# Designs tried in a protein design run: peptides against a protein of PDB entry 6DSZ. Part 263

Target 1, 361 residues: chain A of PDB entry 6DSZ
Amino acid sequence: NYVVTAQKPTAVNGCVTGHFTSAEDLNLLIAKNTRLEIYVVTAEGLRPVKEVGMYGKIAVMELFRPKGESKDLLFILTAKYNACILEYKQSGESIDIITRAHGNVQDRIGRPSETGIIGIIDPECRMIGLRLYDGLFKVIPLDRDNKELKAFNIRLEELHVIDVKFLYGCQAPTICFVYQDPQGRHVKTYEVSLREKEFNKGPWKQENVEAEASMVIAVPEPFGGAIIIGQESITYHNGDKYLAIAPPIIKQSTIVCHNRVDPNGSRYLLGDMEGRLFMLLLEKEEQMDGTVTLKDLRVELLGETSIAECLTYLDNGVVFVGSRLGDSQLVKLNVDSNEQGSYVVAMETFTNLGPIVDMCV

## One batch from the design tools (peptide; made by RFdiffusion4, then SolubleMPNN)

Design b2_p24_7_s2 (from b2_p24_7, 14 letters changed)
Fold by OpenDDE base, seed 4:
Parts: sequence; C-alpha cells; structure tokens
Structure b2_p24_7_s2 (fold): chain B 361 residues (1-361), chain A 24 residues (1-24)
Amino acid sequence: as target 1 above (361 residues)
Amino acid sequence: NYVVVVPELVDGVSQGGLEVVYIE
C-alpha cells in the first residue's frame, strides 16, 4: 500500500473573508481544490487555524450570517453537487468544523452550464441560489432548524446565464443576472417567491448591454443595484440610475474577478487576465434629503499582481490575491505610487506548484 | 444585522482596522 502522500494542492480556486472562527476574528478562507484553509488575519499576517478536507472540489464557498447567528457560517458546494453549511466551533484547544446542514443538490435532468457552477446567497440570508444547469435556478431555503438542505428548481427562460447575484435592499429575494440570447447580452432581474416557487418580475432590466458583459456585482445600500462589468465597459444600474463608463485601460485585458472593499460598496478591487489590479470607485452624491446617489464611476490602475482567480480585501490595505495559474500573494495597497507608478507591493508569495494531478492509482 | 466597516482611506492610508458594526 503505497501511501502516495499526495502533494497538497497549491492552486487557489476560491477565497472569502469574514468572521468564521469568531465574531471578532477576521478570517481568510482559501479553497484549494478539495482543501479548505482557514486563517486568522492578524497584524503580523495570516495565522493558520485549520485545514479541512472536503469530499470533492470546492466549487462555491460563501460566508453568510443568518439572523441570530453570532458569527458567519460557511456554505460550500462541491463540483459533485454536495452542499453543506459549516460552523466553526472551538472548545479550548479543540477546533471542530461542524456540519450544520448538508445535502446533494444534483438533478437527474439538466445540462450543466458551460460557465460552470454559480452559487449565491441572499444578503438577508433567506435563500441560497444555484445556477447549476441551463434553464434552471435552484433555490435552497435557509432555515436554522433544517439539517437537510433541500432545494427546488425554478425554470429560467433565459438559458444562457453568464453571471447572477442577489441584490441588496429588496423586500423579496431578487436576483440580477447577465444572460445571452441571439440578440446579444442583457441584464434582467427576478424576484424569487419561496412560497410559490416561481419568479416574479424584478424591479428593472437592461437590454443590449455590452456584448462581453461577464460579471454582476450586487451593490449594497445606500446605492443598491448592480454593477455590470464587460470587456470595454462598466455599468451601474439600480432601476432609477443608469451610468456607464468605458475606460480604455480595461479593454486591454478581461476583468475576471472582483471584491468589495468598502461595506457600503464605494470601492471594488478588479483583477484582469494579465494580473492587473484595479480599483473601481463609486463616487457618491448626497442629496438634501440624505439620500445617496451615484454620481460617477472611476477606475484606477493600482498595479500588477499574479493573475487572480479570486481577490479578497483583508484589512489595512492588504489584499489576498488567490491565483490558480500563478503564485498567490499578499499584497499591500499603498497611497503613494512607487517610481514605476504602482500602488501595489508584494508582501508574501505562496508558491503554486501547479495542479496536483490526483493520480488516482 | 451587521456591517463590516472598512475605515475610509484618508489620503490613501487606512485609518484603522475593519470594524464590525451591528445595526440594530
């Protein structure tokens, strides 16, 4: 029995930050194929807390805090459609990852989407949404007492969903998605009825967005709405306000990942396929009634990093750059540019040894 | 409900760590 000590995966395929270990701790969670790495973010850097083996490749990893929870829970979906909700529990020196709920959400019928698995959580923690198959939106209702994750499907008329998010500030859970049809790419919203298990008409739509519109960012209050990122343009829409920019600098390479910096959605990190790191800024206009509206969008080039699969703002201008193709990095965002005009300084590099070919012998 | 408050960058400098503000 050759125990081939399978080399630990080094390629990052997902990362998320939140308060998983405690309400006070800032955590970085890193998905490396079947492995979840849990860190505490400290002034001294990343402190490793736990590594967890999953029964499959992590496809979705999201932190969320249901009402009445003191800390974040972790939703994981594997590439084999095993879903779980995990809780961190520490009792003295004993660290346990507890499965609060689990289930398999695979359908017997459906075409797996070419754009892969998308998993999203309603900001009010009413449901999890999954785009697993073309023409289907799977809903997992979130219930504290539910140890078994049960899901139902809602039919999507739009067969080619590119990206989808839940919007903030909606009375009913509302999704916003980019889809493609023969006429181009479009943005649409639907309200999700848990009761009727159907879509209702959403608050807004935008037909004929940029042909290469690829990402939806849900913007929290006070702005609300969504940002649509394309190859050439960045568009904001909230039903009432529409604003688009086409900064030439983003046209050079496709933006492939994003992460919200400010809780109010004023800033986002953007990473492209060349490893360029951008800041997207939402400029606010305060109205006399205290309402905040979007005045403008701006994109600033910060510098260059490894090609990001995922980005996570940690704290104090520190960003984790999770890379699948290159070395992952901790980088510092500086106020002042260096002599080369870069605002990015690499603090730590995590060597990527490439895909571990799990030679299942 | 909680909001993670990222301190504003004043002149590009973080004025503090992330704060978790509970919104009652």
Scores: peptide ipSAE 0.000, ipTM 0.265, DockQ to the pose 0.012; fails the geometry check
Fold by OpenDDE base, seed 3:
Structure b2_p24_7_s2 (fold): chain B 361 residues (1-361), chain A 24 residues (1-24)
Amino acid sequence: as target 1 above (361 residues)
Amino acid sequence: NYVVVVPELVDGVSQGGLEVVYIE
């Protein structure tokens, strides 16, 4: 009896931080192929709470808190287009992961996008948006009473979407996306009408952004708007204010992931393909009317880590570096640099044994 | 409702712990 202890996947393909187990607990959730690992962040480190097997590779993993929920819910989409909303429930010592809603969101007809699956949640929890196929934007309305995730498609004229996010502070759910056409890369916004199941004109657009613009970051209020990350530039736009920087340091390697540090969107971690960790800072200017505007953008090199597939700020300057290609890490950000000029210290390393090829036998 | 208050980072170091603020 060879108990092939199926080696647990070690390569991280997603991570999120939030309050999934309780309102009070800070959680780190890690996606490792078909496995979801749930940790509580403590002063002593990561405490494992639960591991969950999923029916497929996790492609999207997002925490969200609908109005009137005391804790975050988890949206998961698999690479096979199985969607679910999960809730953590503890009853004494019994821990259950409850499926609140599920559905398959695969279309019979569609070209899968070359940039893969993108899943986003409206900050006001009105809908989930999915870019699965070229020329389509799939919407899952969020309704408390729906056990079945129903989706509909809106035609997207822009066939080659690079990245998309929902914006903050919008009366209607509003997406901001980078797309490519024969003329270059552009940024556009659309309002999503749940009622009419169509796009309305968004608040702003920016044509002819950097040719290698690859990521959109939605910025919370009071700033609002979005950050567009390119190979050479970082741009902020909110429909009123436009600001761009081109720090030479980011040209050396492509930024591939980001994570918001401050709830107000004042700081973001950025990771590149060389494992460099940056802080993006949004400098505030308070206007006489009490409005906060962006004064400037700054990028600071913090140090080097494993090549991040995903980043998430935890607490007390601790960052989880989820790596697919290398070892995942808990790193500490320090005020003072070490002798090498790094502000990053590895606290813990999680050995990556390589990709578990699910041999479908 | 609650919000998580992330303390200010000064040069990458948190000037405190995360605070959970319950909004009544």
Scores: peptide ipSAE 0.000, ipTM 0.310, DockQ to the pose 0.013
Fold by OpenDDE base, seed 5:
Structure b2_p24_7_s2 (fold): chain B 361 residues (1-361), chain A 24 residues (1-24)
Amino acid sequence: as target 1 above (361 residues)
Amino acid sequence: NYVVVVPELVDGVSQGGLEVVYIE
């Protein structure tokens, strides 16, 4: 079945930033249903490089850089569970998108999760993790020579996973996830053994988090650990340190997306269902031994944008706001607020013509 | 414009490699 979109999709359902076209280029990749748009981020704005049609709606789109690669590779999973790893190759004026690996990761038996498809990549590029079905965690081992994406399942005892991420700085690939049971929502960690194809006990857990805890953010070193975002609270945990804040401003609307600003995990953009853009700040404390610990968490309201489906920080305070419901935007974060107290200025707006009707013809 | 067509699984086996279809 060919998905022929009569009109070019304008609703954004995913965006990522990285170095896909080259090691030096900063790219913005935008998923619009079955279409992937590739841009180079320049001082003058977004330069379009290539548009790629995918076989099916893009459900997961992640950039990753395996050891020995000069530039990022792109992992895509479609809503029909077609997985691929793509490489950008330019030979003079010829631009090719090369498939390094592909596979279908659909299971014959499984209940698709109500919260949709989650795809994550280990920061050390050892594996891809997929939450596709309740009670299963699918692992795709990453091997350079593997042209066929083979996966295996590990059983999750926790049937209702809300969100999951790989943690940073772990000897073994370690997932951190929010799950719900009859007693409430909890956070748990598991180590993933590729050898044994099983979960081992993770470094920490936190029972009885906020009832509406919905997102996990993996925090890079030196902090490590994870941030858990709820309706009313933001919590940090790394096994040794726990810190929670409940800023009243976040209670007004549900935070629905996030993006890391700083490579060291000191700042994150947060977007809510009302189009409010926040900065989450991790305040560091340097110990006498030279270790860095989290001192505090702070949330600042930056301003208002289109309702973000996805956010990605580009460079120099420029943020792409990918919107499904409204117009996508390129916005500038300013150091000083305007007269209205906003730090956000819209630079460019990309008109959303409405939902793509997926006509399966 | 091109579409990367991931071959459908027939009986759980991928029938061929990715096909790049150029859509005019």
Scores: peptide ipSAE 0.000, ipTM 0.227, DockQ to the pose 0.039
Fold by OpenDDE base, seed 1:
Structure b2_p24_7_s2 (fold): chain B 361 residues (1-361), chain A 24 residues (1-24)
Amino acid sequence: as target 1 above (361 residues)
Amino acid sequence: NYVVVVPELVDGVSQGGLEVVYIE
């Protein structure tokens, strides 16, 4: 009887920060294969609150706050297309993770996308969008009274979506996505009609972006729009303003993850395949009419960390570096560089024992 | 060479603007 003491998974495949346990608590949620770890961020560090086993590998993990909720809800999608919305409830010492809604969103027919599962939530919490299969965009309407997550598909003419996000500040839910066709990579927007279950023409598009454009960042108001990250360039577009930079420093390694630092979208952390950590800065220009426009984009090298699969800014310049290939880290961003010119100091390191290959036999 | 100083977030609120520190 080999008691395979199933070592807890250590490789991180997702992380998110928000207010899940309460309105006041800052939480770090970490996805490690089938395991969800919930922490409270404190001045003393990470306090573990709960570990949750999921019925499958976590593919999407997003916090969102519907109108009238006091704290964030958690959307999880597994690699087997099981979707749930989770709520944290504490009653004295009793801690429960409640499933508010669940469903299976698998299609009987479809080609699974080679770039994997993408899950996004509308900033106004009108819907969840899923790119699971080529040529399909799945929509889960968010309704408070619906315990069963039902989805429908909208056909995408663009078969090879690279990345997709919901935009901020749109009257209708609007997606922005990078796609590839025989002519190259492009950016397009669509409005999503829940009533008609179709796409309407979005506010803008940009044809012939960088050939290696790989990520879309939706930018909050007052800027709005999106950032497109490539191998060589970073581009902002909001329909009215276009701005691109090509800092030589980002050419050395592919940017693979990002996280918004400021709620207003003024700063983003960027991580590359070499473990370099960057800050992307959106410089503001206040117009005479009180409108805020983007003046410039800048990229700053902060230092080196473990190779990030995911990044999340916590508080007080502390960043969680979730790593799949290396040790995950808590790092401090400092104002002053060290003797080596780095602004990054490792505070805590979490040993990665490697991928637990769950041979589901 | 310049460094972006990340302002401290307190309770999710940035306690400062983007400070760019120029390294001589």
Scores: peptide ipSAE 0.012, ipTM 0.370, DockQ to the pose 0.011; fails the geometry check

Design b2_p24_7_s3 (from b2_p24_7, 10 letters changed)
Fold by OpenDDE base, seed 2:
Structure b2_p24_7_s3 (fold): chain B 361 residues (1-361), chain A 24 residues (1-24)
Amino acid sequence: as target 1 above (361 residues)
Amino acid sequence: NYVVLEPELVDGESQGGLVKVYLF
């Protein structure tokens, strides 16, 4: 019995939504240092289902659904490089979290990246990508029969990766990343070959993006491509279409988190360091051939919340604001603004007692 | 075996302690 005499962690480090407990349940999963909290999203709010303590601080938490799975699986990577794939299994009243696969993905040699651990999953569930160390991209092939998470490294020429995502709609797993070199910040794509264990040239690149470009959002079909968020600009690129906006309102504070609202990638929530909540809108244009292209980008200020570490759109205009520095919130997005011009109403507030410095025993 | 620490639930309430659950 580890008597954790410490208060439960309340600071949120990450959150994800999906169908983890069942195919039908909408879940909110919250990472609070070493603790994973699992909720079912209901009309009445968040129903707690289970809490799970992890063997270390959660650094990556992502839901994914391999082909032929009825519900999502959970990938977790800890700050000590312990990786696992978890499955929720309920048998009557018995709730088990099953480890489908696990492994330690730490390298003996490598410089830990200054921007921390990045973990991403291919939308087609072909692989997990990890940026752990400068100049290395770690790949975990997703194989259902493999209980041991085996990884290999691919060398990156780009030493200073800022953010990376897998793109949607790619025949081969394709990463899109922002990197910095002595000339500035740039966006590049690579195809990841599992067979050859190397990068191939990706479909596109954009040199000399905004100097403070910090985030990549992979956009699902029909748009495809990526959104690059900077301090002053938001840029869309898919290889064929390029569009950038520089709304003055985003310049006031750095955007630090995002979450997709619509499955088709038409809307995204953005949160900044001042707790401002924005909606990014992708306006579509339908071409005569039936293709959908990006017409325009728009940013709208919705209101203010706690400073988000992570955002998760749930359903029916309800958003979970996971905060590390302040109280986490469940908020409602309204169609009409209040008297103060805010579209945001706090539904519930979860008191943050501060970061528990888990002494990793 | 991956070991998950689960809250010790007594009558559905977390007692604040974590129990080692061996995930097989």
Scores: peptide ipSAE 0.014, ipTM 0.367, DockQ to the pose 0.053
Fold by OpenDDE base, seed 1:
Structure b2_p24_7_s3 (fold): chain B 361 residues (1-361), chain A 24 residues (1-24)
Amino acid sequence: as target 1 above (361 residues)
Amino acid sequence: NYVVLEPELVDGESQGGLVKVYLF
């Protein structure tokens, strides 16, 4: 009887930073297949708090803070379409993860999207959006008293959504998405009406973006709008301002992940398929009326890391590099480059033992 | 009820086992 000691999964498939354990604690949450690891970020490094096994592979993991909550809540969606909202509760030495709400959001009819599950949360916490199936956008309204996550579908005319985000600063929840049609890739926006359960026309659209446009980043105020990342270009659009750059350095490898560094959206980390780490900088221009506009976009190569599946900026120039293919890392971003011209120094490396086939017993 | 598997902790150390816990 080989007791296959079910080795803990080490491949990271998602990570998020926020204030989950308390309002004061900075947490790193790591998804490793079915496992959720919760850490507190300290000056001494990552302190483990709790490990939680989820009933299924984590497909979406997002922190959000509804109005009147003292700390972040965690939304999880599994690959089997089990959704939950989790709260961390500490009572003395007892640590509990409480399910605030749950539901199964699987549809009986629909073509699962080939690009997988996308889950997004409105920045104002009005709803969760899910792209699970082609031609459908699922909405979960966020109501405080609702223990059951109920969803409805809105039909998308755009069948091939590549990526989607909620925009910031919108009166109504507004999605921005990249989609593909026979004419190429395009960016469109829709307002989401909870009342009518339909899309209204969004504030802007951009037809014929880069053919390999793959990611949307919602930019917070004061800039607002979105960044569209392609193979060759990075484009900003907010309805009024359009700016595109095509830095040659990003053509070498596909950007596969991003993370916002500054709360105001002035800087983003970008990771590519070769493990190169970039900083995307949004240069501001302050207008005479006090409005802030985007002056320019700049990309800087910081250095090399493990191939990131996900990135998250912690604090003080420390970044967690979650890797599926290699070892995950804590890295330090330095102001000055080393002798090799790298601004990145590995602080800690977490050995990836490879894909553990979790036999769900 | 959402079913979560938690590591079986003995004296705060994971014994490599998973226990089913129901999150309420």
Scores: peptide ipSAE 0.000, ipTM 0.282, DockQ to the pose 0.037
Fold by OpenDDE base, seed 4:
Structure b2_p24_7_s3 (fold): chain B 361 residues (1-361), chain A 24 residues (1-24)
Amino acid sequence: as target 1 above (361 residues)
Amino acid sequence: NYVVLEPELVDGESQGGLVKVYLF
């Protein structure tokens, strides 16, 4: 049986940017329910390259580059727990999407998490982590020669994980997650042992974060650590440094998506439930020993867009705003504000025709 | 095992509801 859509989906439920078609090409990949759209980002705009139907709704879509790969591979997990790793291959005008690996990662026993499927990739490409079920963390080891994605579960004592990411710069794969217990929301880290198939104590924890802490952003080196986004606060923590801000402007609407602008993690786009677009800035202080520490956090309102389900920074201040509820947009970030104080200009709008019913055949 | 179905694309997009499909 396969899923066929009678008409093309328009609601965006995921987007990623990377180098999927080649090492040199900048790509935008858009998930629209069961449909994957692949674009090349050019100076002239988005060039469509390939469209792919998936067996089920795309729940996770992440680009990653294992050691020795010249370009990014694509991990996809569907809502039916079908996982695959895809490679783009072009030979002249012939474009093929190759399945490098696949598998079904569904458990026979488990309570599906209320916050949905979370899929994350270790920055060093050692594993994929999946939060599919309460009290379980699923690990897919990444092996180049393995065409069958095999997973194992690690028991997670924290039943109510809100969000989870792999941290950067860790000797062992290390997750950072927000969880809720009867005492509130907390942040914890665990090291993931592939060998022992267990969690070890992570480098740090922070108990009693903001009650509505909802998102974890892993910050790359040189800063490292994580950003925790709440309703009222944004917190940085790396085990050694803690810094929190509570800008009144973010309290008005819940931040629901983010995307890293700078490879070094100095800037992030934030989108809220009102379609406001923010820039989160990490101000650095360089120490005499050459170490970089976080000096401050700042949030700037850039402007308004469609309500983002996902954001991705492309290049040259261009951002794709993937919207599920409204029209998706290609927007330009300007250095100077317009007369209305907005730094955002819509370049292109992609009409959302609403929900599409997928048929299983 | 997986199956891939590949429809014809125009400018990287299918013109119908049937697209290249990955089956699991």
Scores: peptide ipSAE 0.013, ipTM 0.358, DockQ to the pose 0.072
Fold by OpenDDE base, seed 5:
Structure b2_p24_7_s3 (fold): chain B 361 residues (1-361), chain A 24 residues (1-24)
Amino acid sequence: as target 1 above (361 residues)
Amino acid sequence: NYVVLEPELVDGESQGGLVKVYLF
């Protein structure tokens, strides 16, 4: 009986940072196919706490903190549309992962979207949104007392959604998305009515964005609005302010992932298909009335890393680079560049042994 | 204490997100 110790998956397909184990602990959560790894971020590095085997490939992994929770909860969606909300619970030496809610959100009818599964959480924790199928937006209302994740669909007129996020600072849950039609790519917003189970007109739209616009970043207050990342351009829009930049440096390779550095949305990490790491900076202007507006956008090349599937800023200039194609890295961002002009120093490297195809035998 | 949350497979389909937890 060869116990083939099934080689543990090493390719990273998602990562998130938050306060999952406690209100005080900073955690790094790493998705490796069906496996979730939970770390505590310490001054000495990453301390492993727990591994969790999921019954399916992790497709979405997001931390969120509902009103009245002391720590973050974890939403997971698998590639087979099994959804759960997980809580970390420690009782002395006993560590448990509690399923707060679960459900299957698969539809019997629908074309799976070619751009894959998108899962997003409203910043005010009113709902989870899922783009699973073309022409449908699935909503999971977040209710504290509901152990069963029930979803409903809202029809999208826009069949080819590229990316979608919930906006910040909206009275009603509001999505912002890039979509493609025969005329090009566009950005649109919708308010999501939980009561009526329909879309209402959102606060703004922008037709004819860059043809290769691929990502939406929701910007928190005080700026609000969204950033749209293309192949050649980065655009900010909040309904009142529009600003676009086309820095030549981003044209060289497609930006494929992003992560917010500052809670106020002043800085974002961007990773491209060549493993280049950028900082996107939002320059503020304070008006006489105390309002903060966007003055300018700037992109800085920080250095090179493994090709990121996901990025997450931890703390103190430390970034986790989750890689599917290469070795994952813990990197330090320095204030001063080295002799080669790089601000990036590798602290730790996690060997990627390749994608373990889960042969569920 | 391994809390093995095994999905109750009804007819080979997982009816709900169960997780197997491994302590390091």
Scores: peptide ipSAE 0.005, ipTM 0.282, DockQ to the pose 0.038

